# Designs tried in a protein design run: peptides against a protein of PDB entry 7PB4. Part 273

Target 1, 105 residues: chain A of PDB entry 7PB4
Amino acid sequence: KMLNIKEYKEKLLSTLGEFLEDHFPLPDRSVKKKKKNIQESSVNLITLHEMLEILINRLFDVPHDPYVKISDSFWPPYVELLLRNGIALRHPEDPTRIRLEAFHQ
Target 2, 218 residues: chain B of PDB entry 7PB4
Amino acid sequence: DALQMAVGYFEKGPIKASQNKDKTLEKHLKTVENVAWKNGLASEEIDILLNIALSGKFGNAVNTRILKCMIPATVISEDSVVKAVSWLCVGKCSGSTKVLFYRWLVAMFDFIDRKEQINLLYGFFFASLQDDALCPYVCHLLYLLTKKENVKPFRVRKLLDLQAKMGMQPHLQALLSLYKFFAPALISVSLPVRKKIYFKNSENLWKTALLAVKQRNR

## One batch from the design tools (peptide; made by RFdiffusion4, then SolubleMPNN)

Design b2_p22_5_s2 (from b2_p22_5, 10 letters changed)
Fold by OpenDDE base, seed 1:
Structure b2_p22_5_s2 (fold): chain B 105 residues (1-105), chain C 218 residues (1-218), chain A 22 residues (1-22)
Amino acid sequence: as target 1 above (105 residues)
Amino acid sequence: as target 2 above (218 residues)
Amino acid sequence: SLKEQTLRLMVEELVILEAELR
C-alpha cells in the first residue's frame, strides 16, 4: 500500500512539473532588455515547482511555524497566483510570509 | 492523395496567393469528412487534425467540423489526446469545442491505444467538473478513468458540494457510486442503488461511425 | 481559470499524499 502511494506521488510530481513548465513558465529574460534603466537585478527567480516544493516541505517539517518568508527569488505573479487560488495563505501579521494551505487537515 | 493534400493544407495553412481561400478550405474539409466517415483516419492524420482543431488556428465552425470527423481507422494515439488537453488549458478554443472534445474523448475512449498518460491528467479532468457545460461529459470520462488511488477525501467533498449545488444529477450519482465502491469509508451518505448508469452520451454523435470501425477491425 | 483550478487540485492531492507517507 505504501509503495503504491509513493509511486503515485512520484507520478503526480512529474505530471505537476510538466504542467507547470507548460502552463506557468517563468517569463523569458529577453523581454526586459528594451527598457534602459531597470537595474538588472540579477536575482535568479525560482520556478513555481521549486516554490511549491519549499512550501510543502515547510508545512510538514515545521508544522508549528509553516510560514516561508518571501524572498527576491519569488516571482510576484506566482505568489499572487497561489494566494488568489487558496493554495497559499498570507501570514496575518507579516505580509512577507506565506504558508501552504493545510489540505490534509 | 486527396486526403494528404487536405491534411497538408490544414497543417501548413492557406497559401497566401489563392483568391478563393474559402472554396479551397471547404474542398479540403469535405475531403477529410468523406474519408473519415467512410474509412476512418490514420492515427497520424488524427494527431495533426486534432491539434489543429483545438489550437485556434481556424474559426470555430471549421474546428467543430474537423473535430466531428476525428474518427479512427484503427487507433488513436494517447499522445494526440495529451496534446489536445494541453490546448484546452491554453483556452484558444471555444466552449462549444471543449464540450465536443469531451464528448469525442468519451466516444473514442476504447480506441485510444494507451491510458497511462491520460490517467495522469485525472486532476485536470476533475477540475473541469466545475464547468456546468462540461460536467456531464467529464463525469462520464472520470467514470472510465477512476481508480482507487484517485478517490481522495478532498475529491469526495468536491463532488458532494457539486451535488449540493446542482442537485442529484445522474452523472454525478454514477461517479459517486464508483467512488463509494473504491472507498466506502469516505462516503457515509446512502446512495441510491441505480441498476443502470445513465450518461447523456447514450446518443453518441459517432454511433454509426463507431459501429463501422468495429466491423472493419473484426 | 481551468489551469489555476487544476493547479490547486494537484497541490491538494500532493499534500494529502505527503501526509499519508509521513
Scores: peptide ipSAE 0.667, ipTM 0.503, DockQ to the pose 0.493
Fold by OpenDDE base, seed 2:
Structure b2_p22_5_s2 (fold): chain B 105 residues (1-105), chain C 218 residues (1-218), chain A 22 residues (1-22)
Amino acid sequence: as target 1 above (105 residues)
Amino acid sequence: as target 2 above (218 residues)
Amino acid sequence: SLKEQTLRLMVEELVILEAELR
């Protein structure tokens, strides 16, 4: 039973990965930054898949404080996407922290 | 071959120089229609044309006609279905095209060569239950796809909520009954024991064609 | 959107599966 669940989880993760790549890709860096002086914050944006992985891991690894601090690597549209769909919740007192919804509870 | 020319036209798109674009398009559509209904289409032809029908490359009328002609000679590739579903996510097709696709998918389900990847799309199909126009056909599809591993508490809650909103629909009851069969502990509500599972006859559009396909493959 | 709903459902399922494994 557990083996089947694990296998199913892995398949679902793979499917999610493909789904995210196809439908929620990061913006191509090739959009000609018109040189407005916005400091090229060389911040490598993480994929939505990586963001979800972080949030899921935090939810289960630290259940008493399941919040993740929003870093510069978090693409703002992804954060908004998760929040507006009820996938993530913002910390009530700290807007820089988000948690994954505890769908298992 | 007239069919190859027609498929090539849809794949490559209309050549700019043709003054009579509409007549050319109609000619190629009729070619596809004639071959599909008489002999069925090869898996490769279905792969190309199904993607075109759902990509939004052509207008809704053309897409609808193409999709109605997605009749296999032998089999449909699972990969073609997965690609088609990806186009549904992009949302470039009309609501009517989505309905037609689900009807097609149910009707052609037995002709799909493999189901492994389609089963992984369970969550996507389940999400489509919220669309009132899709719900009957999606329930039928889910009835065909549902395995024990798909029956989760959150999905049960969603189905019960949907039932509360829409009332006791035969297609919802059929799916809930299947869920109860796989996971009786998750469904505490007494479901009426329906002797006959009733889904809308989605296959009616292709009934004659499907009979012909089955006869040829026998 | 349908894609966003799908995303939610996939995440919900992953969370549930993770809970069952842990």
Scores: peptide ipSAE 0.670, ipTM 0.486, DockQ to the pose 0.495
Fold by OpenDDE base, seed 4:
Structure b2_p22_5_s2 (fold): chain B 105 residues (1-105), chain C 218 residues (1-218), chain A 22 residues (1-22)
Amino acid sequence: as target 1 above (105 residues)
Amino acid sequence: as target 2 above (218 residues)
Amino acid sequence: SLKEQTLRLMVEELVILEAELR
């Protein structure tokens, strides 16, 4: 039973990865140069997949403080996407911290 | 079921012929209160009772008591909240009921099943910031709802004007800090770095009940 | 959007599965 769940999880992760690449890709670096107002912060943005992984891990690794600090590597549109869809929640006292929704609770 | 009879009473209204209207009303209200605090209410029951509490069908005292016991067993329907907000627009509820509703909405925010339609009401909530009694609770609600797309220049101006009028209130500072986070170019003013955001503890009225709901749903 | 709803459902399922494995 546990083996089947693990296999299913891995399949779901793979499917999610493909889904995110197809529908929620990071903006191409080339497009950043033309719009003057995008702060050229040389910060490497992480994928939405990586962001979700961080949030999921934090939720289970530190259940008493499941919040992740928003870093410069977090693309703001992804943060907004997660918040507006109820996938993530903002910390009530710190706007720079978000948590994954505890769907298992 | 005693709860179904109580909800039905509030939905259908008092039958005119009952000499003991007040006793019957109190009995049904106590039934709703007891079930809500013990077990929570189903989403359908909240839908009906929340609508009644804000419709002006009953007196302010009754509406206040109903609203105080709008504790979910599991979830609150977003549609129920949207309907409730529509009643706020009609203006049949008292100022105290409006305050209580916003406190309730903040306290129960995590139990609302969806936020898509509530997010569309952002402009309505933002307009309510002008009410001094509502302002602290509306700021808290907006802090929970605000997205980057909501942060517009005209709203920034309104918040700054409100701050100029009311002073540096913690709830306004919290919301402005969030606005600056989403749109730093719109807020050139150095906001004091408050590490901790303090909202009025709207949850205090339901704290025990919410803990019980969370415990039952584990 | 449908895409965003799908994303939520996938994440929800993933969280549930993770909880079962831990």
Scores: peptide ipSAE 0.671, ipTM 0.463, DockQ to the pose 0.313
Fold by OpenDDE base, seed 3:
Structure b2_p22_5_s2 (fold): chain B 105 residues (1-105), chain C 218 residues (1-218), chain A 22 residues (1-22)
Amino acid sequence: as target 1 above (105 residues)
Amino acid sequence: as target 2 above (218 residues)
Amino acid sequence: SLKEQTLRLMVEELVILEAELR
């Protein structure tokens, strides 16, 4: 039973990965729109998959404080995507912190 | 081969220079329809044409006609179905095309070579239950796909919520009954013991063609 | 959107599966 769950989880993760790559890819940095001055902040954006992994891990590793601080590596549209769909919740007192919804509870 | 030319036309798109674009399109469409209903289409042809029908490359009328003639000679590739589902996510096809696709998918379900990847799309199909037009056909599809591992508390909750909104629909009851079979502890609600599972007959559009396919593959 | 709904469902399922495995 446990083995089947693990295998299913792995398959689901793979499917999610493919789904995210296909439908929610990071913006290609290569759209050099000519406008000069936007300081290409050298910050490496993480994938939505990585973001979700962080959020899931935090939810289970630190259940009493499941909030993750939004870093510069978090692409703002992904944060908004998670929030508007009820996948994540913003901390009531700290807008820089988000948690994953506890769907298992 | 006339079929190869027709498929090539749909794949490459109309060559700009043809003054009679509509006449040419109709000719090729009739060619595909004729072959599909007489002999069925090869898996490769279905792969190409199914993708085209859902991509929004052509108008709704054309897409509908293409999709109606997605009749296999032998098998449908699972990959073709996965690609088709990806187009549903993009939303370039009409609502009627989506309905037709799910009807097609249910009707052709036994002719799909593998179902491993399709089973991984369970969540996607489940999400489509919220569309009232799709719901009956999606329930039927999910009834065919559902395994014990798919029956999760959150899905049960979603189905019950949907039932609260839509009422006790026969197709929804069928799916809930299956869920209860796999996970009786998750469904505390007494479901009426329906002797007959009732889904809308999605196969009606292809009944004759499906019989012919089964006869050829025996 | 259908995409966003799908994402939510996948995440929900992952969270549930993770809970079953810990």
Scores: peptide ipSAE 0.673, ipTM 0.484, DockQ to the pose 0.511

Design b2_p22_5_s3 (from b2_p22_5, 10 letters changed)
Fold by OpenDDE base, seed 4:
Structure b2_p22_5_s3 (fold): chain B 105 residues (1-105), chain C 218 residues (1-218), chain A 22 residues (1-22)
Amino acid sequence: as target 1 above (105 residues)
Amino acid sequence: as target 2 above (218 residues)
Amino acid sequence: GLKEQLLRLMVEELVILEAELQ
């Protein structure tokens, strides 16, 4: 039974990965530098897949504080996407922290 | 071969320089149609063309024609179906294309090599029950796909609510009957015992093609 | 949209599966 669940999880992760690559890719870095002076903070944006992985891991690794601090690596539109669609929740007291929805509770 | 050229055309898109883009498109579309109906398509060809049909790369008329000729020679990859469902979510396809896809999925269900990944999409299919145009076909799909583990209290409630809204539809009754079979404690309502499960599949667009496929694979 | 709904459903299932493995 446990083996079947693991296999199923792996398949789901694979499917999710493909889905995210196809439909929620990272923005092309070609956002035209309109404003000259903002230092190219070369902040490598993480994929939505990586964001979800972090959020899921935090939810289960630290269930009493399942919140992740939003870093500069989090593409804001994807953060908003997660929040708007009830996939993630913003911390009530700290808007810079988000958690994954506890769908299992 | 002509089929490979046709598939390649749809995959790569029209080369800019062709003055007669429409004639070329029609030629390749006819090639795909002819091969699909005569011999069926390989799983790889279906993978490519199914994604194209649902991606919104071409117009609705072209997408509809491609989807209608997604007839397997042997099997359809479940991965192709998963990818197709992902495209349905993007909203680039028409409502008619969505209906056609679900009809296709039901018709081709037995030719899909595996169901494990498709079962993961159960929730997505179930959510599509709310679409009145999709509901009959989605019920049929869910009837084929439903396992005991899929029968949850919230889904039972949703089905009962849908039945309250739409009335005692034969396709809903069939699905509810299956749910009651798997989880009788979740459905307290007496369902009429229907002798025949009636899904509007008698007029499957692919009936003749599927018979031909079955004959060739014997 | 349907895309976002599918994403939610996939994540939901993933969380449920992960919980079953805990």
Scores: peptide ipSAE 0.653, ipTM 0.538, DockQ to the pose 0.534; fails the geometry check
Fold by OpenDDE base, seed 2:
Structure b2_p22_5_s3 (fold): chain B 105 residues (1-105), chain C 218 residues (1-218), chain A 22 residues (1-22)
Amino acid sequence: as target 1 above (105 residues)
Amino acid sequence: as target 2 above (218 residues)
Amino acid sequence: GLKEQLLRLMVEELVILEAELQ
């Protein structure tokens, strides 16, 4: 029973990865060239997949404090996408912290 | 051949604005339709054309005609179906196209080579139950897909809520009966023992074509 | 949009599955 769940989870993760690559890609680095003034913040943006992985892991690793600090590596439009669609919640007292929705509860 | 040229036209898009765009489109569409209904399409052709039909590259009328002729010669690739579902999520297709897709998916279900990836989309299909136009076909699809592992308390609640809203629909009863079979403890409600599962005989738009496919693959 | 809805559903399922493994 547990093995089947693990296999299903792995397959779902793979499908999610492909889905995110196809439909929620990182913005092409090429757009950075034209607007001179955006400080080359050399910060490597993480993928939406990586963001979700961090959030899911935190939810289960630290269930009493499931919040993750938003770093500069978090692309703001993806943060807003997660919040707007009820996938993530902002901390009520600290807007720099977000958590994954506890769908299992 | 004529089919390759037609598929290539849809894939690459119309070359330059020739005045005869509509005639060319119609010619290629008729070519695809004729081959599909007579012989079926190869898995690769279905992969290309199915994605085109759902991508919103062409108008709704064209997309509908393409989707109606997605008849396999032998098999449909699971990957093609997954890609198609992804296009449904992008929202560039009409409601009628969505209905037609689910009808197609149910009709062609046995011709899909694998179902592992499709099963991962269970939650997406389940969410589509809320659409009244899709609900009968989605119930049928879910009936085909549902495994014991998919039967969760929250899904049971959603189905019961849907039943409370829509009444006792035969397609919903069929799905609930399957859920009760897999997880009797989750469904305390006495479901009428329906001996015959009646999904809406969606006039299988492909009934004749499917019979022909089955005869060719015997 | 439908894309975002699918994303939510997939994440929801992942969370539920993860909870069952716990």
Scores: peptide ipSAE 0.654, ipTM 0.522, DockQ to the pose 0.549; fails the geometry check
Fold by OpenDDE base, seed 1:
Structure b2_p22_5_s3 (fold): chain B 105 residues (1-105), chain C 218 residues (1-218), chain A 22 residues (1-22)
Amino acid sequence: as target 1 above (105 residues)
Amino acid sequence: as target 2 above (218 residues)
Amino acid sequence: GLKEQLLRLMVEELVILEAELQ
């Protein structure tokens, strides 16, 4: 039974990964709008897949404090996407922290 | 061969220099249609063309014609179906194309090589029941996909709510009957004993083609 | 949209599966 669940999980993860790559890719870096002076802090953005992985892991690894601090690597539109669709929740006292929705509770 | 050239045209898009883009498109489309209805298409050809039909790369008329000729020679890859469903989510295809896709999916269900990944999309299909145009076909699809593990109290409530809204639709009754079979404790409502399950359009657009495929694979 | 709904459903199922493994 556990083996079947693990296999199913792996298949789901694979399907999710493909889905995210196809439909929720990172923005192409090429829209460097020529605005002058902004220090290109070349912050390496993480994928939505990586964001979800971090959030899921935190939910189960630290269930008493399942919140993740939003870093500069988190693309803001995808953070908002997760929040607007009820996939993630903001910390009530700290808007810079988000958690995955506890769908299993 | 002519089919490879046609598939390549749809995949790569029209080469800029063709003065008669529409004639070229029609030629390649007819080639695909002819081969598909006579012999069926290989799984790889279906993979390419199905994605094209749902991607919004071409107009609705072209997409509809491509989708209508997605007839397998032998099998359809489950991966192609998963990719196709993902395209439905992006909203680049018309409502009519979505309906046609679900009709196609039901019609071709037995020719899909595996069902494990499609079963993972159960929740997505179930959510699509809210679309009145899709509902009959989604019910049929769910009837084919539903396992005991999928029958949850919240889904039962949703189906009963839909029944209250739409009335006692045959396709919804069929699905509810299956749910009751798997989880009788969740459905207290007496369902009429139907000897035959009737889904809308029992005669699909591909009836003749599917008979031919079955005859070739015997 | 439908893509966002699918995303939510996939994540929901993943969380449920993970909980069952716990």
Scores: peptide ipSAE 0.653, ipTM 0.519, DockQ to the pose 0.523
Fold by OpenDDE base, seed 5:
Structure b2_p22_5_s3 (fold): chain B 105 residues (1-105), chain C 218 residues (1-218), chain A 22 residues (1-22)
Amino acid sequence: as target 1 above (105 residues)
Amino acid sequence: as target 2 above (218 residues)
Amino acid sequence: GLKEQLLRLMVEELVILEAELQ
């Protein structure tokens, strides 16, 4: 039974990965190259997939404090996407922290 | 069904011929209250009753009681909320009803099916910050609604002006902190690092009911 | 939109599955 659940989870993760690549890619860095003075603050943006992975892991690793601090690597439109669609929740006391919705509870 | 009869009474209004209008009104109001607190109301029932509560069809006491029992069984339609806000614009409801509506809107925010049209009303809610009685609840609502696209220089100026007028209110600081998060270049003022954002607990009126709704929908 | 709804459903299912594995 547990093996079947793991296999199904892996399949779903793969499907989600493909779905995110197709429909929610990272913004192409190519357009802003022309304005010279933007110090490319080399902050590597993480994918929406990586964001979700961090949020899911935090939900189960630290269930008493499932909130993740929003870093500069979090692309703001994707943070807003997660919040808007009820996938994530903002911390009531700290707007820089978000959690995954506890769909299992 | 007793609930359908009660909703129909509020929708159609009192039939002229009833000698005991007050007893009939109270009976139907109690029916709605009992169902709402036990099971919640269907989205269609909330649509009808919320519109009635804000239209000014009945007295303030009745409208307040109806609004207090706008507890969903599952979801609230965004269209119902938009209609309700339209009634707020007409100004026929009391100040206390407006406060109660914003408290209700914050408390029931997660049960609203969609937010697209509500997000378009951002400017309307932001304008309501100037009302001292509404300001704490509107700040909480805006804290839930605010996106990066909403954070504009003119709104930052208005919030800072409001802070200068009202002082360092916790609810206003919470909203300013969110604005600073989205647009740090627009807010040069060092906001005190408050570790805790305190909104007035708008949920207090519905706390038990909301817990029951969440348990039924799990 | 539909894409965002599908995303939510997929994440919801993942969370449920993860909970069953705990």
Scores: peptide ipSAE 0.654, ipTM 0.457, DockQ to the pose 0.316

